# Designs tried in a protein design run: peptides against a protein of PDB entry 3WG5. Part 140

Target 1, 218 residues: chain A of PDB entry 3WG5
Amino acid sequence: LAKNIVYVAQIKGQITSYTYDQFDRYITIAEQDNAEAIIIELDTPGGRADAMMNIVQRIQQSKIPVIIYVYPPGASAASAGTYIALGSHLIAMAPGTSIGACRPILGYSQNGSIIEAPPKITNYFIAYIKSLAQESGRNATIAEEFITKDLSLTPEEALKYGVIEVVARDINELLKKSNGMKTKIPVNGRYVTLNFTNVEVRYLAPSFKDKLISYITD
Target 2, 218 residues: chain A of PDB entry 3WG5 as posed
Amino acid sequence: LAKNIVYVAQIKGQITSYTYDQFDRYITIAEQDNAEAIIIELDTPGGRADAMMNIVQRIQQSKIPVIIYVYPPGASAASAGTYIALGSHLIAMAPGTSIGACRPILGYSQNGSIIEAPPAITNYFIAYIKSLAQESGRNATIAEEFITKDLSLTPEEALKYGVIEVVARDINELLKKSNGMKTKIPVNGRYVTLNFTNVEVRYLAPSFKDKLISYITD

## One batch from the design tools (peptide; made by RFdiffusion4, then SolubleMPNN)

Design b2_p17_8_s3 (from b2_p17_8, 9 letters changed)
Fold by OpenDDE base, seed 5:
Structure b2_p17_8_s3 (fold): chain B 218 residues (1-218), chain C 218 residues (1-218), chain A 17 residues (1-17)
Amino acid sequence: as target 1 above (218 residues)
Amino acid sequence: as target 1 above (218 residues)
Amino acid sequence: MKGAGIEPIEFGIGKKA
């Protein structure tokens, strides 16, 4: 019996147009191989709203399930990362990670203080994050509070409040716990039941360009 | 008599956090040498709003006049570049360049179509661009129309409408035409009269990091 | 030609200086 293929790729750092290119490349590879799913190990402090929205759209257009996994311990799906997670087919978090802190900012002043976004911008993203939560059957009240209270949650809290679907220590535990779960949003118009029995895990390495960008942005 | 030093540096491509670092580095070098001014040769299609706002702030905090020069022919100060120009001490354009097209977008769809920004975001940037124009004594109506009509102007139109101060073919003509002009915004709380008699022009090269980023973003 | 657009809002946790 042909093994179900699951891809795993890492996305680390700020969400930018280059991060979109990474998501697109990784998902495209997994789509071409008709993978059962792709797991994106995500560690992000946030980034660009436009890149975030494009990434969410790319995930929602995926021909296969896209699982966001906040990993490793110490990682976060902060700000833009939370939106990406909420736009995905399944969210998992490793113990010792965090999600939330979604208040839109205009940036940082020279002294490092946050420049707050005007209410009009904040309200747009409140509506947007609530829509992502509602469409995925996740907690829209908490999604709003990620902005209004700049709320951050532990994996245990996020699971308890219905923001995420799985807490897992590693890929093996993630596959085990998510096996038989339905995607929280459709794949090609249908909710897919994940089949992680007898899987082959394939790791996607960052491209040379990805490595070079990381080196410059660090 | 010690020559007045004028620095010239190039900034080309998308406005990002790296572009902020370039502006900061270039202005800092010119400040340290107590230059009469720095001229930034700008060619940008636009970019990030946050980076743009930080660049505007950095220019406004400069200890010396910062002149934005849309150069060479075929270059533009588009979108974010227009805001940067309007936030500067003097704007010049070379013949065959353009300025404007400031409509905020959420990005591009996968098909390359523009995703429009919600009215709330658009209104914020209308207020912001108008403030920059008003503070610099430039045409605030045209500044608004750079957004509302997605207006783009030639150098001759921009000069005619009071958006820019100088049309110049090269650095020598720029120095000649801007000599004796007052800055459009204060330097250290005072409007400075530019003195480009008996100047020494010093060109700042891009750093290795700047070149590497350009290579990756191209 | 990537159209001239102000890409709006950043979402970021403050760079801890």
Scores: peptide ipSAE 0.033, ipTM 0.484, DockQ to the pose 0.462; fails the geometry check
Fold by OpenDDE base, seed 3:
Structure b2_p17_8_s3 (fold): chain B 218 residues (1-218), chain C 218 residues (1-218), chain A 17 residues (1-17)
Amino acid sequence: as target 1 above (218 residues)
Amino acid sequence: as target 1 above (218 residues)
Amino acid sequence: MKGAGIEPIEFGIGKKA
């Protein structure tokens, strides 16, 4: 019986247009091989709203399930990372990771202080993040609080509140726990039940360009 | 008589946090040497609002005049570049360059279409760009139209409308034409009359990191 | 610490994807 393939790729660092290119490349590879899913090991402090929105759209247009896995321990899906996660087919977190802190900012001043976004921008992203949560059947109240309270959650809290679907220590536990779960958003217009009973895990390496950008953004 | 130093540096590509680092580095070098001014040869299609606002603030905090020079021919101070220019002590453009197109966008969709900013964001940046124009004694009506009409201007038009101060083919013509001009914003709380009668031009090279980022962003 | 933040606004002629 042909083993179903699950791809695993890492995206680390700030969410930029280049991060979109990474998502697109990784998802495209997995789509071409008709993978059962791709797992993106995500570790991000946040980044650009445009790139984030494009990544969300790319995930939503994926021909295969995209699982966002906040990994390794110590990683975060902060700010833009939370939006990406909420836009995905399944969210997993490793113990010792975090999610949230979604308050839109205009950036950081020269002294490192946050330049607050105008209330009108904040309200736009409140509506947007709530939409992502609602569309995925996740906790829209907590999604709003990721902005309004700058809330950050542990994996256990996020699971408890219905923000995420899985807490897993590693890929093997993730596959085991997510086996038989239904995607939280459609794949090609249909909700997919994940089948990880007989899978081959394939790791996608960052390109040279990916490594170079990571080196610059870290 | 000790020749007054004028530094010249190039900033090309998208406005990012790294572009802020470039501005900061270049201005700091020129400040340390008590330069008469620094000229930034700017060529940008735009970029991030946060980085732009930080760059504007860094320019406004400069101990020396910062001249934004849209250069070479074919270059633009588009979008974020226009804000940076309007926040500077003097704006110059080479013939065959452009300025404007300041409409804030949330970014580009996967298909390359513009994701329009909410009207509330647009209004914030209208107020901001008008403030920059007013503070610098430049045409605030045209500054608004850079957003509301997505207006782009030639150097000749920009000069005619009182958006910029100098049209110059090269650094020598820029120095000649700007000699005796008063800065459009204060330097250390005082408007400075530029003295380019006996200057040494020093070029600042991009760092290895600068070259690497330019290679990635181009 | 580059604080966790959504930088909401780009200005520019989009990179043609």
Scores: peptide ipSAE 0.091, ipTM 0.637, DockQ to the pose 0.435; fails the geometry check
Fold by OpenDDE base, seed 4:
Structure b2_p17_8_s3 (fold): chain B 218 residues (1-218), chain C 218 residues (1-218), chain A 17 residues (1-17)
Amino acid sequence: as target 1 above (218 residues)
Amino acid sequence: as target 1 above (218 residues)
Amino acid sequence: MKGAGIEPIEFGIGKKA
């Protein structure tokens, strides 16, 4: 039987327009090869709302399941990363990672303090993050609290609260645990049952441009 | 009589946290030298709202008048640049420049289309831009229309509508025309009458870091 | 050239150093 392919790609750092290009490139490659899924190893402190929304839309338009995996240990799907995760087909987290802290900010003051978003903006993103949670059958109340309380969760808490689907130490455990799970959002209008019984894992490397941009934004 | 110093610095490109650092550095140097004013030659397509708000605040906290000069011909104080200008002590524009187009966007889609800001965000920035206009005794209706109609104005229109104070071809004409004008906002709690009768113009160069960041963001 | 626009909103956990 032809081995189903699962792609793995890393996205690290701030969510920017370049991060969107990375998502688009990685998903497109996996789509072209008719992969069973792509796993995005995500480690982000957050970033731009626009890039986040575009990434969510790109994931939702994917022809294949996009799994967001908060990895490695010590990584986070913070802020924008949480929205991306909630917009994805499956969320996994490694032990020692975090998810949440989604309060929109206008940015940072001169002293490094947060410039709070006005209530109107906060309310917009509350509605947005709740919609992502609802559409994916995830905990919309906790999704709201990622903003209202600036809540951050451990993998175990996130799993317990129904924010995420898998806690896994590595790709092998992720594949094993997610095998037979249905996507939390549709792929091409259908909820897909993930089949990781006999898969080849293919790693996608960042482009030279991706490396350069990462280096500059780090 | 000791020559009063006027500093001139260029800020070009997207408004980012680095642009804030440029403003802060330039204004700080001019403050330390007890300059009569600093002229910021501004050419920006826009940028980040947080950086914009921080820049506005830094200008408002300046110990000396900060003149925003949309320069050279072909330059713009677009989007975030308009807010910065409206938050400044005096606005000048060179012929062939523009100001406005202030509709907040969440960003750009994959196809390069604008992701519109939700009405709640738009309304926030309408209120903000109107406050800047009102505080500076500038046209708050046009300031609103910079957002609601995505209005962009020529220097002549902007002057006519009471958005800006000076149209000038170069620094020499700017100094001449702005001589004896009062700042549109207070400096240290007082409206200052600009005295450019016998001034030395000092140009501030971008730092190496500023050049590098400009190159990367361009 | 990304057109004229204010990017109003960031998400971040930590102080940008």
Scores: peptide ipSAE 0.085, ipTM 0.502, DockQ to the pose 0.440; fails the geometry check
Fold by OpenDDE base, seed 1:
Structure b2_p17_8_s3 (fold): chain B 218 residues (1-218), chain C 218 residues (1-218), chain A 17 residues (1-17)
Amino acid sequence: as target 1 above (218 residues)
Amino acid sequence: as target 1 above (218 residues)
Amino acid sequence: MKGAGIEPIEFGIGKKA
């Protein structure tokens, strides 16, 4: 029997249109191979709202489960990364990572101060992040507080409050702990029970373009 | 007598944090050499609001006049580019260029449709673009219509309506026509009368990083 | 370090290719 394939890819840095292209490429490869799931190792300080919304939509359109894994230790799913995680089929975090700090900003002034978003933008993204949490059966109150209090959580807090599903130190522990879990959102209109028994892990390398973009954006 | 130096640099593509770095680098070089002015040949479809606001502020903090030149023919100072132009000491356009289309958007959906900005965002940028126009003695009514009507103007229309100061086919015609003009905003707290008699034109090349970023963003 | 932030606003003409 062909081993269930799980793809693993890394997305690091700011959420941009290039990050969307990475998500799209990685998910498409995993879809073509009928993978059991794709695990996206995410480390992001945040980024663009449009790219974030497009990534969420691409995840929701995936033919396979997309697992966001905040990894490695020291990584974050900050700001836009939290929305992406909340839009995914399963969220995992490694120890020593963080999630949250979702307050929308217009950007940073020259002095490094935050340019506040108008209240309507904040309210729009409060509604949006709450919808992602509600649709995925995650804590919508904490999701709102990621904006209203600029709250950041540890993996243990995020698990405790029902924001995430798994705390795992590595891919092997993630596969072990998430085996038999149902996706928090549908895959092709159905909630999928993950089968990580007898899996082959395939790592997707960044493209040359991805490496070049990361080199420039880092 | 040392010839008055005018620097010329090109900024092409989306307005991003890297575009800010280009503006900062180019203006800093021209400041260090006590240039009479720097001409930024601008061709942009738009970009990020924060980068745009930072670029405007960097221009306003310049120790020398910063001239935005919408160039070459076929180029645009679209969206964020219009704000940058309105924040500058002088605006020139080449024939066959455009300016305007400043309606803020949250971005583009996966289907390529525009995600509309909330009315408060639109109102914020209406106030902002009007302030730039008023501070520079440019047409604040047309500046508002760049948002409310998503208006785009030809160089001839923009000149006629008092949005821009010069229509010029090339750098030589720009220098000739702008000679003796006063900056539309202060330079170091004073309105400067441009002296483009007996000037040496120095072209600033994009850095290797700039070329790499443009290659990736194009 | 550019702090954690979602940047909600773009200005652009035309489809992002």
Scores: peptide ipSAE 0.038, ipTM 0.520, DockQ to the pose 0.455; fails the geometry check

Design b2_p17_8_s4 (from b2_p17_8, 9 letters changed)
Fold by OpenDDE base, seed 4:
Formats: sequence, structure tokens, C-alpha cells
Structure b2_p17_8_s4 (fold): chain B 218 residues (1-218), chain C 218 residues (1-218), chain A 17 residues (1-17)
Amino acid sequence: as target 1 above (218 residues)
Amino acid sequence: as target 1 above (218 residues)
Amino acid sequence: MKGAGIEPIEFGVGKKA
């Protein structure tokens, strides 16, 4: 039986237009190979709202399941990363990771203090993050609190509250635990049951450009 | 008579947190020397809203007049640059420059199309840009139209509509034309009459860091 | 060339170092 392919790619650092290009490239490769899924190992402190929204849209347009995996231990899907996760087909987290802290900010002052977003902006992103949660059958109340309370959750809390689907220590455990799960959002208009019983894992490396940009933004 | 100093610095490219650092550094140097003013030669297609708001605040907190000069010919104070200009003590433009196009966007799609900001965000920035115009005694209706109509103006139009104060081909003409003008916003709580009758022009160079960042963002 | 736009709101969790 031809082995189903699961791609794994890493996305680390701030969410920018370059991060969108990474998502697009990785998903496109996996789509071209008719992969069972792509797993994105995500570690982000957040980033740009536009890039985030584009990434969410790109995930939603994917021809294959896109699994966001907050990995490795110590990683976060913070801020923009949470939106991306909530827009994805499945969310997994490794122990010792975090998700949340989604309050939109206008940025940081000279002293490193947060410049708060106006209520109108905050309310927009509340509506947006709630829609992502609702569309994916995830906890919309907690999604709102990621903004209103700047809430951050452990993997265990996120699982408990119905924000995420899997807690897994590594790719092997993720594949095992997510096997037979349905995608939280449709793929090509259909909810897909993940089949990871006999898969080949293929790792996608960052491009030279990706490495350079990450180095510059780090 | 000790010559009054006027500093001139260039800020080019996207408005980012690094651009804020440039503004802060340049203004701080000019403040330390008790300069008559600092002229910022601005050429920007726009950039980050947070950096823009921080720059506006830094200008408003300046101990000396900050003159935004859209320069050289072919330059623009587009988007975020318009907000910065409207937040400044005096706006000048060279012939062949532009100001406006202030519609907030969430960014660009893969195809290069604009991702429109939600109405709530647009309305916030309308209110903000109008406040800057009103506080500076500039045309708040046109400031709104920089967003609502994505309006861009020539220097002559911007002058005609009361958006800017000076059209000047170079620093010498700017100094000549702005001599005796009052700042459009207060400096240390007082509107200042600019005195450029006997000034020394000092150019501030970008730091090595500034050059590197500009090169990376270009 | 990214056209004239106020680039969107950053979502930041931590202090930019």
C-alpha cells in the first residue's frame, strides 16, 4: 500500500509577510504531493495582523489538512499564533508550550510598554477570533478571553477548555493521537478523518531566503 | 550672534519601530543642542500604525520644532507618513512629491492586492487623522478623505487645501519660506515662531544600524 | 513594492527585546 505522506515544517519567530510565504510554500508542496496532512511546528510570540489573517485564509484554502503543532517544549502560539491555530484543521501542543495572549496592540512604546489598541480594534479582533473558534467548533468564550483578559493557557488547560485537540510530546505521539480525528474545519468543503496508520513523515526545510529573513528578524 | 542651528535628517523607507528609533535619535540630538528646529526629510510609502503613532507622540513631545519635509522630488509622505506629517510642527513638500493615501490596510494578499481594514479600524484612523489635522489647524476634511477616498495630493493641492504650510524645492527655500511662520502645534505648550534668518544647517547621518535596517527592509 | 498602507496592528505578547 502506498504510504500516505505527512509533511512537517517549522515556522518560528514573528508572524510577518515572510511567514505567510513560508506557510504558502509549505502547504503548496504538501498539496502537490497529495499529502495526508501537513504539520506546522509553530513557535511564535505573535506578529502582524495582516500576515496572520492571510495565513488563516491560506490554511482555510488548503487542499489538505493543516495541523498547527505548538512545538517544541518552550514554544508558544502567542497572539497571532493563536489566531492561526484557531483557523487550522487541528491544533496540537507539546507539554511546556503556551497559547493565547491575543490582545491586539498598536505596538510598544520606547520604554517597552504596550500601546493598547483602541476599543474598536479590540472589538474587531474579538469578533474575528470568536468566529474562528466557532467555525472550528472550539471554545469561543476562551477565544474571546485570549483578548479581553489577555489569557494564556497551558496545553492541558487548552485541551480541557476545548481550544485544542491534542497534547503530544513529539510528532510520533501527535500522529498516533490525531489518527482518526476529524478536521475541525472542512478541507475542500468536507470534514476529513485523519489517517496516520501508515504514513511517511517528510520534513520540509526552510529556504535560504527563509533562513536569512529569520536571522534578520530574530 | 551665535548662529541658531537647524538640523536636517533623512528618514526613508517603511515606517517601523526602527524608524521610531531614528526619529527619537535625531530629535534628541537636536534637543540637546537647543536647535531652532529639526527638519526631517521624509520619504515613505507608509508602514506600521504603532510606529507611526509613537513617532507622532515623540514629535509632540519634542522640545524643539519638528518640520516634516517630503523630499526629494519623487518622494512621498504616503499613508503613515501623512499621519506623521499632520502630527508635526510644520509640513513642507518639494515639487513632485505626494501626501495622502492613508487608508488603513491589514496588508497585502499573495497577489499583491490590498487586504482592506474593517470599517471599525478605518473609523478609528479617520478619527485619529482628523484629530491630528484639527490640533494642527489643518484641513480635517481632507485628512478624512486621505482615508475615505484614499486621496493623494500634490504639494500644490495640499498647500491649497490647508494640509501643509510650505512648498519648497530644497532646504534653503524651505528655511526662507518657513522663516517667521508659527508652528502648527505647540512646543513646550507654546506656539513658536520659526527664526531662520541666521542659521547653521547641520546634517545628521543615519547610524550604521539605521543603514543596515534600511538595507534589509528595502 | 508594498503600496501605501498603514500596516496592521501587531499582536504582541511579550516585550520586544
Scores: peptide ipSAE 0.103, ipTM 0.542, DockQ to the pose 0.429; fails the geometry check
Fold by OpenDDE base, seed 2:
Structure b2_p17_8_s4 (fold): chain B 218 residues (1-218), chain C 218 residues (1-218), chain A 17 residues (1-17)
Amino acid sequence: as target 1 above (218 residues)
Amino acid sequence: as target 1 above (218 residues)
Amino acid sequence: MKGAGIEPIEFGVGKKA
């Protein structure tokens, strides 16, 4: 019996146009091999809004389920990472990770203080993050508070409030807990029930370009 | 007679939070020395909207006139650079430079095609760029077309359409042509008549940090 | 030619470590 394949890939660091290229490459490989799903181990402090929106769109266009897994312990899906997670088919978090802090900022002043985004920009992203939450059947009120209160949550809080679907210590526990779950957004217009019975896990390595860019952006 | 001092500093590359720090440092030095003005030689393909808006705000809060000079020949004030220019006290361009191409983009797809910004973002920046043009007494219709048509202009076109104030080949010609011009925005609540009679030109060097960041972002 | 684009709003949490 041909084993169902689950791909696992890591995306770490700032969300940029290169991060979009990583997502696109990883998802494309998994699509070509007719994988049951791809799990993206995500650890990001945030990054560019444009790259984030492109990544969300690429996930939504995926022919296979894309699971965002905030991993390892100590990792975060901060800022842009939260939007990416909320746009995905399933969100998992490891213990000791965080999600949230989605307030748009204009950057940092010389004294290190945050320069706030104009209200029009903030309101745009409030509407956007709420739409991602609503489309995925997740907590849109908390999604808004990720911006309005710059809220950050633990995995246990995020699960309790209906922001995420799984708390898991490792890939094996993630596969076990998510087995039989429906995707929170459609895959090719249909909500998929995940079948992680008798799966083979395949790890995707970052390309040479991915490694170089990660080093330059860190 | 104490010579009036004009500072000249270069800002090249992508507009980032570090570019804001460069602007702030350069303007602060010139303010502390009670300079007649600072000229920023600008060559940028664009960059972050947040850093751009912070730079515009820092220019508007300057205690001295900030002149944006698109220089040398072959340079551009593209995208974010146009907003910075439109927010400044005076715009100059060297022959063979360009200004415009202000359309917000979400980035590039894998095929290199532009991912368009949502209409709400585009409309926000249309309103913003028009406000900068109106506040400075510059052509707000052309400023809008920098977004809606992704328009780019030569120095001669930009001067003709009332987007910029000076076409100059070098700093000496810039000082000569801008002498007696009023700033297009106020300095400390007043429109200043530039006096470049008997000025000493002082060049500011980039900091070590400025050089390193420029290298990483290029 | 990397098209002249306004790069989007960065979402940053806290100090760059």
Scores: peptide ipSAE 0.084, ipTM 0.518, DockQ to the pose 0.380; fails the geometry check
Fold by OpenDDE base, seed 1:
Structure b2_p17_8_s4 (fold): chain B 218 residues (1-218), chain C 218 residues (1-218), chain A 17 residues (1-17)
Amino acid sequence: as target 1 above (218 residues)
Amino acid sequence: as target 1 above (218 residues)
Amino acid sequence: MKGAGIEPIEFGVGKKA
């Protein structure tokens, strides 16, 4: 019997159009091989709203489950990363990671201060993040507070409040704990029960372009 | 007598935090050498609003005149580029270039359609672009129409309507035509009369990092 | 041509000073 393949890829740094290309490439490879799932190890401080929205849409269009794994310890799914996670089929976090801080900003001033977004933008993204939470059966009240209170949660808090589905120290524990879980959003119009029994883990390396972009954006 | 130095640098591509770093580096070099001015050859389709606002502020803080030159033919100071130009000490355009199209967008959808900004964002940037135009003694009505009508202008139209100060085919014609012009905004709190008599033109090359970023963003 | 757009919105956590 062909081993159920699980792909693992890393996305680190700011969410940009290049991050979209990485998501698209990684998901496409996993789709082509009919993988059981792809796990995206995510570590992001945030990034562009458009790229984030496109990534969410790409995840929602995936032919396979996309698991966002906030990893390694010290990583975050901050800001745009939280929206991406909430748009995914399953969220996992490693111990010592964080999620939240979703207040939209226009950017940073020269003095490093936040340029606040107009209330209409904030309200738009409140509606958007609540929709992502509701569609995925996650805590929409906490999702709103990620913006209104700029809330950040530990993995334990996020799990407790029903924002995420798994706390896992590594890929092996993630696969073990998520085995038999249903996706929080549909895959091809159906909720999938994850089968991580006798899986082969395949790591996708960043392309040379991905490494170069990372080197430049770091 | 030490020749009056004019620096020329090129900024091409999307306006990002790296574009800010390029502006900062180029202006800093020219400031250190007490240049008469720096000419930034700008070709941009637009980019990030925060980077744009930071670039405008960096230009306004410059110890020397910063001339935005929309160059070469076929180039544009589109979107964010128009704001940068309007925030500068002098705007020049080469024949066959364009300026305008300043409607703020949240980005592009997966289908390539524009995600419209909420009216509050549009109104914020209308106020901002009008302020830049008014502060520089440029046409604030046309600046507003760059957003409200997504207007793009030819160099001849932009000159005619008092958006820009110079139409020039090359650096030599730019220096000739702008000689004796006053900066449209202050330099160190004073309006400077440009002296391009017996100038030495020094070209600043993009750094290896700048070239690498350009290669990645192109 | 990717349309000329000011992308106004970034989601950033403040640079940890």
Scores: peptide ipSAE 0.111, ipTM 0.548, DockQ to the pose 0.531; fails the geometry check
Fold by OpenDDE base, seed 3:
Structure b2_p17_8_s4 (fold): chain B 218 residues (1-218), chain C 218 residues (1-218), chain A 17 residues (1-17)
Amino acid sequence: as target 1 above (218 residues)
Amino acid sequence: as target 1 above (218 residues)
Amino acid sequence: MKGAGIEPIEFGVGKKA
């Protein structure tokens, strides 16, 4: 019996249009091979709202389950990363990672201070993040607090509050714990029950362009 | 008599945080050498609002006049580029360039369609662009229409409507035409009368990082 | 023509302090 494939890819750094290209490439490869899922190891401090929204849309249009895995220990799904996670089919976090801090900002001033988004923009993203949480059956109150209180959570807190589905130390534990879970959003209009009983893990490498972008954004 | 220095640097491509770093570096070099001005040859399709606002702030904090020159022919100061221009001490355009198309967008969908900004965001940027125009004594009605009508102007139209100050084919014509003009915003709290009668033109080269970013964004 | 858009909002990239 042909083993079901699970792809694993890393996305690290700022969320930009290039990050969208990475997501699209990785998901497309996994779709073409009819993978059981793709796991995206995410480590991001945040980034662009447009790129984030496009990534969320790309995930929601995926022909296969997209698992966002905040990894390795010390990684974060901060700001845009939280939205991406909330837009995904399953969220996992490694111990020692964080999620949250979703306050929209117009950026950083020259002195490094946050330029606050106008309240109207903040309210738009409150509605947006709550929508993502509601659509995925996740805690919409906490999703709002990621903005209104600049809340950040540990994996244990995020699990406890129903923001994420899995705490796992590594890919093997992630596969074990997520086996038999339903996706939190549909795949091609249907909620999928994940089957990781007999899977081959395949790692996707960054392209030359991906490496170049990472080198610039780090 | 030591010739007054005018620096010329190129900024091409999308407006990002790296573009801010370029502006900061170029302006800082020109400030350190007590240049009469820096001319930024700008060619941009737009980019990030945060980076744009930071660039505008950096220009407004400049110790020397910053001239935005939409160059070469075929270049544009589109979207974020228009805001940057409107935030500058003097705007010039080469024949065959364009300015405008300032509608804030949340980005592009996967199909390449524009994700429209919420009306509340659009209204914020209408107020912002009008403020830049008013502060610089430029046409605030046209500045609003850059958003509300997605207006783009030729150099001749932009000059006619009082959006820009100079139409020039090259740096020499720019220096000639702008000589004796007052800056449209203050330099260190004072409006400066430009003196280009006896100037040395110095070109600033892109850094290795600048070249790398350009290679990725092109 | 990739439409000229002001991409309005970044979500705070935690600049390293």
Scores: peptide ipSAE 0.064, ipTM 0.602, DockQ to the pose 0.508; fails the geometry check

